# Peptides against a protein of PDB entry 8OXM: the designs that were tried, part 38

Target 1, 371 residues: chain A of PDB entry 8OXM
Amino acid sequence: FKAEFRLAGGVNLPKIIDCVGSDGKERRQLVKGRDDLRQDAVMQQVFQMCNTLLQRNTETRKRKLTICTYKVVPLSQRSGVLEWCTGTVPIGEFLVNNEDGAHKRYRPNDFSAFQCQKKMMEVQKKSFEEKYEVFMDVCQNFQPVFRYFCMEKFLDPAIWFEKRLAYTRSVATSSIVGYILGLGDRHVQNILINEQSAELVHIDLGVAFEQGKILPTPETVPFRLTRDIVDGMGITGVEGVFRRCCEKTMEVMRNSQETLLTIVEVLLYDPLFDWTMNPLKALYLQQRPEDETELHPTLNADDQECKRNLSDIDQSFNKVAERVLMRLQEKLKGVEEGTVLSVGGQVNLLIQQAIDPKNLSRLFPGWKAWV

## One batch from the design tools (peptide; made by RFdiffusion4, then SolubleMPNN)

Design b1_p10_5_s3 (from b1_p10_5, 6 letters changed)
Fold by OpenDDE base, seed 5:
Formats: structure tokens, sequence, C-alpha cells
Structure b1_p10_5_s3 (fold): chain B 371 residues (1-371), chain A 10 residues (1-10)
């Protein structure tokens, strides 16, 4: 280990440490404190299984459909080491960095990222109609620029085209796998892009199994397919390559139903893996930056033990786990809103839900649905 | 879990 560390930005102040291996190679690692990385480790194992299934199928293997994975080593319930994804940047850092973000560089006359955030925060407690109107105004004055990522990084036209295809395939694979697993909290800092491969790396997997739907502001989209995400695909957007890669990924997931159900069942009933949303975690994920100052955790220990009998807690947990498994089985059968859909019908519904401005306008402003 | 590791190794 080197004696020096860097801080990664964010509330939990994760530490970037450099390690020299016995092979003489330098490796960066991210040390998170105050976070339970067990869920990240579990979800990475599930992603590896999904990748194995995708590699066994000829059509998905030919398309190189994979979800990017990283190594997670949980050290305690509140600490662990992550493999630092060297040569990755958060999509939020590229797009909406305050100093030199792509929106500021390519669209200097549009609203700033701060103005967009402010406008959406002002309507956070308003009606869905008012949220939609303000979201449409924000979208009109904040036009997508993520196409420029590949144009800046890949100057050769043939390489540029190949990398844009790699990006589109990565979005498709991660979107469908993420939907099947009910992955939430897909804000612009929880998605990295690899500067060499143009593939996405999803981080911070602490909202899974549709637990984003029980947040104070429920998640209303199956995955992140916002205007910048679509702009990175080029002129075809969600049509052609993206749609076909989603369909082929969904086909493999649906054909692997028994394997996926067995894996998720083992995880849901493993007492070492707390995947349930607790009220404190829910408040933390949707906390306002302004509210960070006053919550000294004066855990006044004196508030009455509501002796919820241990039996009632266990019964409540089992009923949540059963509902998660049932919903996973429905997804893998193509059951959406009580209707059995074909792979193409299910993928189409998910794309329409993910791009719907009405769904996007209802998200928590911290998710930045206009990016 | 050991079961998940077994499934990952196959």
Amino acid sequence: as target 1 above (371 residues)
Amino acid sequence: SAILQGMLAS
C-alpha cells in the first residue's frame, strides 16, 4: 500500500488507495466506509451469472453482450474494498461537472445543471402535472450532449463507430439485467463509462429487487434511459441496435428462469444479506444536501421499544421475499400489468416506460432525470 | 453462500 490516499467525492468520503501487488503491478482500490458493500458483492455475483448465461447463448455471445463487473471485498457491515475501475469516469462528471461538463461546453446557452436542479426541487412537492410541465421546460432548455463522449475519445471514424456500438450494447445489457434484478438508484454518479471501451459500469447496487419503489419518492422507470443515455447511441436512438440487444438479453434471461429464480431465492433468504429498504437508508438516499447539517444522530435511546415480536418481523420479511420472487418470476415469464407479453412486447413496454417524460418527471430531483 | 459459489464455479 502507498502511504498516500485520495478522496473520491461524495458524502461518505471514500478513499482511493494505491496498492502494489506481489507481481509489481500497481492497482487502485476504493475503500468505502459507512456503507454495507455486501449487497454490492452479491449483485456482482449475480451479474457474473448473467454474463455466463449471455456467453452460453450464440446470439448474445456474437453481440458481446455483457454487464461490466468489478471486484468487491466486504470487510465489515460498514466497510469494504472495491476494485477501482481505472479509466472510468462517472457519466455525471463528464456531462454535468460544474467547471467543464459537456453540457456547459457544447450547450453554453442552455440552463446550467444547477438551474435544472433548482427548478425541479421547487416543484418536488407539487402535483404530477406541475412536475411534468417544469420537466418539459427543463428538457427544452437542457439538450442532450452525450454523443460527444465518443466523438472526443475516438477520433478515428471506424473506432468511433465500433465504440458507439459497444456503448449501445452495454446500455442494453445492463438495462435489461438491471430491470430483471429490480436495480434502482441509477443516478448519474452511480453509472461509470469506460474511456477506452465505451462500456458502462454500474456501481452502488444498494437498491435492488424493486426497493426503489418504496422510497419516499418512488422510482417510476425500469432503468435509466434518459435523453443523454439515448444521445450516446447516435441517430437511431432506442431503435435498431439497442432494441435488438435488449430483446436478445431478455430472451436469454427468460430462457434461464429456473437458474435466476434459484440464485435470487438463495440470496433473499441469506441472513447475511440485508437487501430490504430501511427507513434510515430511504431518508439518506433522498436527503436534501441542505438537510445534512442538522441531523446529528441524537439517537435518543428512550423512544419506546415497539416490541414488534420477532415473529412478526420474520413473517413480514418472508412476505416481502415471497413478493420479490413472485415479481421476478412474472418478469421472467413476460407478465407485465397482468398481461403475458412476447420478448419484443415486453422490451417495447420497458423502453416506453423508461423514456416517458411523465415517469421521468416524477423521479426524485437528485436522480437528475433531465440528464 | 457456498451454494452460490458452487453455481458460479459451474
Scores: peptide ipSAE 0.008, ipTM 0.485, DockQ to the pose 0.022
Fold by OpenDDE base, seed 2:
Structure b1_p10_5_s3 (fold): chain B 371 residues (1-371), chain A 10 residues (1-10)
Amino acid sequence: as target 1 above (371 residues)
Amino acid sequence: SAILQGMLAS
């Protein structure tokens, strides 16, 4: 290890370290403290397996459908080392950076990111109707700009077109696999974009198996398909390439039902894999000050082991695990709202749910559903 | 390593 480190920024101030391997190669690593990387490591293994399934199928292989993965080495329950995703930027950093975000650069007369956030925070405890009205006002005065990412990074028209396709395929693949696994907390800082490939890298995988639905403000969308995410696809939006890539990904997932169920079952019953939502985690996810600059002192969670009767915990856990497996089986059968759907019908429903401004307006403000 | 432990403890 080099003696020097850099801060990556953000609330947890992860440390960027340069390591010289036994092969003499320098490797940049991100050291996270006060974070449980075990869930990230497990979910990366699940993504690698989904990638293996996608590479075995001719139609998904031809379309290069893959989820970007990174190396995770958990060191303890509160620490680990991540592969530094070199040449990636959070989509939030590109879009809504306070100094030089794409919204400010391309839409200087729109509401600022701060104004949008403030308006949505003011209605956070209001009715769904009031949230919807304010969300629509915010959306009218905060127009999407993510099309400019590929235009800034890829000046050659042929490269630009290919990168926009790579982006669209990456969104489709990660959206469907993320939905199958019930991946939540897909705010704009938890999604990186590779500046060379235009592919997405999903980070902070701590909300899985639909545990986002049991948050104090429940998640109401199957994946992030907000206006900027759609704008990055270009003029066809969710139609054409995105829809077809979703359908082909869903087809492979549904045809791999037994494999996916077996793996998720092993993970759900792994005593080292805490996937359950707890009150402290829920508070941490939805009390994060939306201002990335405030160093909140991490509450020392004194591990007051509330000795709940082991028997009642185990029975409650098993019933949650069984419900997760049942819901996963339903998704893999195309059962939505008690109805069996075709792959095209299921993908269409998920797209409609993800773009519905009524669902988007109900999300926690820190999710930034207007972006 | 002591450096990594120090970086994780700080």
Scores: peptide ipSAE 0.000, ipTM 0.440, DockQ to the pose 0.037
Fold by OpenDDE base, seed 4:
Structure b1_p10_5_s3 (fold): chain B 371 residues (1-371), chain A 10 residues (1-10)
Amino acid sequence: as target 1 above (371 residues)
Amino acid sequence: SAILQGMLAS
């Protein structure tokens, strides 16, 4: 380890450290404190298993369909080491950084990211109709710009084309794998893009197994497929390469049903893996900027009184785990809304659900569904 | 998360 460290920003002040391996290579690592990295570590293992399934199939292997993974080493219940994703940037930073974000650079006459967020926060407690109308106004005055990422990073037209295809394939693979695992919508800062490969890295996997549906503002999309995500694919959008890569990924997932069910069952019943949504985590994920001031959680609430009968907690947990497994089995059978769909029909339904402005307008405004 | 946003914005 080098003697020097850098602080990464944010509330938990994670430390960036440089480590020299026994191979003489320098590797950046992120040391997090006050964060449970076990869920991230487990989800990375599941992604590696999905990648193994995708590599066994000729059609998905030929397309290089993979979900990007990073190394996670949990050290305790509240600390661990992450691989630093060198040469990645959050899509949210590229798109909506306050100083030099792509929306401001390419669309200076559009609404600011702040104006969009303010408008959507003002209607957060309003009807679905009012949310939809304001979302459509925001979308009209905040046009997608993510196409410019590949255009800025890849000046050679042949390289640009191949990187745009790599991006599209990465979105497709992560969307379908993410749907199967119930990752839901992903905040724009929890999606990194690799500046060299144009592949996505999904980080902070704190919501899995459709636990986003039990948030105070429930998720309404199967995965993030917002206008900027689609704009990065280029002129064909969700058609052609994206759709075909989704279908080929879904084919492999459905054909691997028994393996995926067995893996997820083991994880759901692992006493060391808390995947359930708790109220504090739910509040943290959907906190308002205004609510940051008052909730000093006096984490001094003595653990004493939650001696609720272990038996009733266990029965409630088992019923949640069973429902998650049943829903996973349905997804892997192509059962959507009580109907059995073909792979193409299921993928089409998921794409339509993910791009529907009515579904997007109902998302938590903090997740910026207009980006 | 806001932590990760802070880490990535730095």
Scores: peptide ipSAE 0.008, ipTM 0.448, DockQ to the pose 0.151
Fold by OpenDDE base, seed 3:
Structure b1_p10_5_s3 (fold): chain B 371 residues (1-371), chain A 10 residues (1-10)
Amino acid sequence: as target 1 above (371 residues)
Amino acid sequence: SAILQGMLAS
């Protein structure tokens, strides 16, 4: 280990440490404190299994369909070591978080990211109709720019085309796998892009099995397919390559139903794997800037000895686990809203749900659905 | 750190 560490940006101030291996290669590692990496570790194992299924199928293997994974070593319930994804950047950092964000550089006359967020926060407690109207105004005055990521990074036209294709395949694979697993909290900081491969890396996998639907502001989209995500695909948008890659991924997932159900069943009943949403986690994920002043650190996790009888907790947990398994089985059968759909019909429904401005306008403002 | 020493000792 080198004697020096760097801070990664963010609320938890994770430490980047450089390690020299016995092979003389430097490897960066991220040490997170106050974060439960067990859920990330488990979800990475599920992603590796999904990748194995995708590599076994000739059509998905030929398309190089894979979800990017990283190594996670959980050390405790509140600490662990992550493989640092060298050469990745949060899509939110590229788009909106810096003074030199792509929206400010390419669209200087549009609303600022701060103005967009403020407008959506002002209507957060309003009707769905008022949220939709303000979201449409924000979208009109905040036009997508993510096409410029590949154009800035890949100057050769042949390389640019290949990387845009790699990006589109990565979005398709991660969207369908993420939908099957019910992955939530897909805000612009939880999605990294690799500056060399143009592939996405999904981080912070703490909202899974549709637990995003039980947040104080429920998640209304199956995956992130916002205007900038679509703009990165180029002129064809969600049509052609993206749709075909979603269909081929969904076909492999549906044909692997028994394997996926068995894996998820083992995980849902693992006493070491806490996947359930708790009120404190829900408050942390959807914390309002106004509420920062009163959260004194005195809520020790120990004082929620709500002595609900252990039997009633276990029965409630088992009923939630059974509902998650039933919903997973429905997805893998193509059952949507009580109707059995073909792979093409199911993928089409999911794309329409993900791009619907009515669904996007209902999301928590911190999710930044206009980006 | 003591944590890194604990991990290298196990």
Scores: peptide ipSAE 0.000, ipTM 0.428, DockQ to the pose 0.024

Design b1_p10_5_s4 (from b1_p10_5, 5 letters changed)
Fold by OpenDDE base, seed 1:
Structure b1_p10_5_s4 (fold): chain B 371 residues (1-371), chain A 10 residues (1-10)
Amino acid sequence: as target 1 above (371 residues)
Amino acid sequence: SDVLQEMLAS
């Protein structure tokens, strides 16, 4: 280990450390000292399985459909080591960095990222109509720029085109796999982009199995497909390559129903895998500036010995697990809102839900649905 | 990992 470390930012102040392996190679690692990495580790294993299914199918293999994975080594319930995704940047850092973000560089006359966030926070407790109106005003004055990522990184037109296709395939695969696993909307700092491959890496997988729907501000989209995410696909947007890659990914997932159900069932009933949403985690994920004063650091999660009878906890847990399994089975059958859809119909519904400004306007403002 | 690989190998 080198004696020097870098801060990655965030509340938990994760440390980036450089390690020299026994092979003499330098490897970057992220050390988290306050986060449970077990969920990240489990979800990486599930992604590896989804990748195995995608590689077995000829149509998904030809399209090189894969979800990017990284190594996670849990050390305790509250600590672990992540393989740092070398040569990646958070999409939020590229897009909305305060100093040199792409929105500021390419759209200097638009609203700042701070102005957008302020406007959306001011309406957070308002009606859905007021949220929608302000979201549309924000969107009009904050135009997408993520097309410039590939243009900056890939100067050769043939390479640029290939990398834009790699990006589009990566978004499609991660969106559908993420929907099946109930990852939902992803904060812009929790999506990394590889500067060489243009592929996405999803990090901080602490919300899974649609637990985003039980947050204080419920999730309203099946996955992140915001205007900048779409802009990175180029002129065709969600049409053509993205849609076809979503359909082929969904086809493989639906045809692998028994395998996926069995795997998720084992995980949901693993006593070492805490996937459930707790109030402290919910507050942390949707923390408001007003809530900082009440979060005394002394709320040890250990002191809620709510002596709810073990039987009532187990019954409540089992009911939630059963509901998650039922909803997973519905997704894998193409059951949406009580209707059985074809793969194309289901993918179309999910795309429409994900891009709907009414759904996006209802998201937690901290997750920046206008980016 | 191993249990999940066995489930995918079956």
Scores: peptide ipSAE 0.006, ipTM 0.515, DockQ to the pose 0.019
Fold by OpenDDE base, seed 2:
Structure b1_p10_5_s4 (fold): chain B 371 residues (1-371), chain A 10 residues (1-10)
Amino acid sequence: as target 1 above (371 residues)
Amino acid sequence: SDVLQEMLAS
């Protein structure tokens, strides 16, 4: 390891270290302290399995449908080493970072990211109707700009077009696989974009199996398909390439039902894989400070071994695990709201749910649904 | 080992 480290920013102040491998190559590593990387490591293995399924299918392979993965080495329950995703930027950093964000650069007369957040926080405890009205006002005064990412990074028109397609495919693949796995907490800092490939890298995979729905403010969308995410696809938006890539990904997932259920079952009953939402985690996820710069002292959750009182907690855990497996089986059968849908019907419903401003307005303000 | 432990302890 080099003697010097850099801070990556954010609440947990992850340390970027350069290490020399046994092969003599320098590699950047992200060291997270006070974070359980086991969840990320397990979800990366599930994503690798999904990629294997997608590569076996001729149609998804021809489209190069993959989820970007990174190496995770958990060191303890509160520490680990991540492969630093070199040449990636959080979509939030590109879009809404300070005065240099794309919204400020391209839409200087729109509401600031801070003004949008403030308006949505003021209505956080209000009715769904009041949230919807304020969300619509915010959206009217905060127009999408993510199209400019590919335009800034790729000046050659042929490369630009190819990268916009790569982005659209990456959004489609990660959206459908993320939905199947019930991946939550998809805020703009948990989604990175590769500046060379235009592919997305999903990080912080701690909210899975629809555990976002049991947060104090429930998650109301199946995946992030906000206005900026759609704007990055170009003029066709969710139609054409995105929809077809979602359908082909969903087809592979549904046709792989037995494999997916078997793997998820093993993971749900793995005593080392804490996928369940706990009150402290819920509090941490939805009491995030307004300012990304405030060092909240990570509450030392004392290692009170919550000695799971054996009988009643095991029964409650088993019932939650069974419910997760049943819901996963429903998704893989195309059962939505008690109705069996075709792949096209299911994908259409999920797209409509994800873009519905009524669903988006109900999200926790820290999710930044207007971005 | 030690540098990584020191970095995780800080």
Scores: peptide ipSAE 0.000, ipTM 0.402, DockQ to the pose 0.037
Fold by OpenDDE base, seed 3:
Formats: C-alpha cells, sequence, structure tokens
Structure b1_p10_5_s4 (fold): chain B 371 residues (1-371), chain A 10 residues (1-10)
C-alpha cells in the first residue's frame, strides 16, 4: 500500500488507496466506510453469471454484450474494499459538475443544474400534473449534451464510432439485466462511465428486486434511459443498435429462466444478504438537503417495541421473497400487466416506460430525471 | 491476510 490516499467524491467520502501487487502492478482500491458492501458483492456475482449466459449465446457474444463488474471484498457490515474502476467517472460529474460540467460548457444559456433541481424540489409535494408541467419546462431549458463525452475522449472518427457503439451496447445490456433483477437507485452518481472503453459501470447495488417501488417516492421507470443517456447513443437514439441489443439480451435472459430463478431463490433466502428495504435505508436514499440539520442521531435505542414477533417477521419476509420470485418468473416469461409479450413487445414496452416524461416527472428530484 | 495477498496476486 502507498502511504497516500485520495478522496473519491460523494457523500460517504470513500478513500482511494494505491496498492502495488506482487506482480509489481499498481492497482487502485476504494475503501468504503459506513456502507454494506455485501449487497454489491452478491450482485456482482449475479452479473458475472449473466455475463456467462451472454458469452454462451453466439448472438450476444458476437455483439460483446457484457455488464462491467468490479471486485468487492466485504470486510464488515460497514466496511469493505472495492476494486477501484481506474479511468471511470460518474456520469453526473461529467454532465452536471457545477464549474466544468458538460451542460454548462455546451449549453451556457440553459438552466443550471441547481435551477433544475430547485424547480423540481418546489413541486415535489404537488400533483402529478404540476410535476409533469414543471418537468417539461425543465427539459425544454436543459437540453442533452452527453454526445460530447465520446467526441471529447475519442478524436479519431473510427475509434469514436466504435466507442459510441460500445456505450450503446453497455446501456442495453445493463438496462435489461437491471430490469430483470429489479435494480433501482440508478441516479447519475451510481453510474460510472469508463473513459477508455465508453462502457458503463453500475455501482451501489443496494436497491434490487424492485425495492425502489416501495420507497416514499416510488421508482416509476424500469431503468435509466433519460435524455442524456439516449443522447450518448447518437442520432439513432433508442432505435437500431440499442433496441436490437436489448432484444438479444432479453432473449438470453428468458431462455435462461430456470438458472436465473434458482440463483435468485438461493440469494433471497440467504440470511447474510439483506436485500429488503428498511425505513432507515429509505430515509437515507431520499433524504432532503434541508433535513440534514434536524437529524440529530437521537435515534434512542429504546424503540424496542418494533420487536414484531420473530415469527411474524419471518412470515412477512417469506411472503415478500415469494412475491419477488413470482414477479421475476413473470418478467422471464414476458408477462407484463397480465399479458404475455414477445421479446420485441416486452423490450418495446420497457423502452416506452423508461422514456415516458410522465414516469420521469414522478421520480424523486435527487434521481435527476432531466439529466 | 493470505486472501488479500491472493487477490493482489490476481
Amino acid sequence: as target 1 above (371 residues)
Amino acid sequence: SDVLQEMLAS
């Protein structure tokens, strides 16, 4: 280990430590404190299994469809070591950094990221109609710029085209697998982009199995397919390469139903894998900047009264686990809203749900659905 | 620990 560390950005201020391996190679490691890395470790194993399924299929292998994974070593319930994804940046840092963000650089006359956040926070407690109107005003005055990521990083036109294609494939693969696993909390800081490969790395995998739908502000989209995510694909947007890669990923997932159900069943009943949403986690994920001042940690340990009988907790847990497995089986059969869809029909429905401004306007303002 | 050395060796 080198004696020097760097801070990674973000609320938990993770420490980046440079390590020299026995092979003499420098490797960066991220030390997270106060975070349960066990969920990330388990979800990385599920992603590795999905990658194995995608590599076995000739059509997905030819397209190089993979989810980017990272090594996670949980050390305790509140500490662990991550393989730091060297040469990655949060998409939020590239897009909406206050000083040098791409929106400010390319669209200096648009609303600032702060103005957009403020407008959406002002309507947070309002009707869906008022949220939709303000979201449309924000979107009109905050135009996409993520196409410039590949243009800045890849000056050679042939390399630029290949990297834009790699990005589009990465978005498609992670979107479909993320939908099947019910991944939530896909805000702009939980999605990294690799500056060399243009592939996405999804981090903070603690909201899984559609637990984002039971947040105080429910998640209304199957995955992040916001205007900047689409802009990074270039002129074709969600059509052509993205749609075909989603369909081929969904085809492999549906054809692997038994394997995926067996793996998820083992994980749902693993006593070490706490995938359930709890009120403290929900509060942390949707905490308002204004509420930071009043949260004195006088959570007195004396609310002992929520010792619901262990039997009632176990019965409620088992019913939630069964419901998750049933919904996973429906997704893998192409059952959406009680109707059996083809792979193309299911992928089309998911794309329409993810880009619908009515669904996007209902998300928690911290998710930044206008980015 | 040896596990951390094996992970650093891979």
Scores: peptide ipSAE 0.000, ipTM 0.407, DockQ to the pose 0.023
Fold by OpenDDE base, seed 4:
Structure b1_p10_5_s4 (fold): chain B 371 residues (1-371), chain A 10 residues (1-10)
Amino acid sequence: as target 1 above (371 residues)
Amino acid sequence: SDVLQEMLAS
């Protein structure tokens, strides 16, 4: 290991370390502290299984439909080593960095990212109608700019076109796989883009199996398909390549129903895999900047008292696991709102739900649905 | 939230 480390930023202050392998190659690693990497590690295995299914199908293989994975080595319940996604940047950092964000560079007369966040936080406790009106005002004065990512990184027109296509395919694959696994909406800092491949890397997989629906501000979208995410696809937006890649991914997922159900069943009942939402995790994911002051988690909660009601906890857990499996089976059958849809009908419904300004306006303002 | 309590109480 080199003696120097860099901070990657964020609340947990993960350390970027450079290590020299036995092969003499330098590898960058992210050391996360105070973070349970077990969920990330399990979800990476599920993504590898989904990738195996996508590689077996000729139509998805020809399109190179894959969800990007990274190596996770959990060291403890609160520490691990990640293979650092070298040459990646958070979408949120590229778009809304305070000094050099793409919105500020390309749209200097639009609202600042801070003004947008402030306006949406002011209406957070208001009606859905008031949230929608303010969201539409924010969207009008904060126009998408993510098209410029590929234009900045890929100056050759042929390379630019191929990379924009790779991006669009990556969004499609991650959206449908993310929907099947119930990843929901994703914070803009938890979606990385590879500066060389234009593919997305989803990190911090702490919300899965639709557990985002039980958050204090429930998720209202099946996946993140915000205006900037769509703008990165170019002039066709969600039509053409994106839609077809979603349909082909969904076709493979639905045709793999038994395999996916069996895998998820094993994971849901794995005593080492805590996928359930707890109140502390919910507070952490939707913490308000103003509430940072008092909740030092005095994690001096004595381990002793939680032992007593194990039997009632087990029955409640089993009912939640059964509900997750039933909902997964519905998704894989194309059952939406009690109706059986075709692959095209299901994908269309999911796209419409994900881009609906009414759904986006109801999301937690911390996740920046206007970006 | 009430939904989390309802899901734990059912």
Scores: peptide ipSAE 0.000, ipTM 0.299, DockQ to the pose 0.041

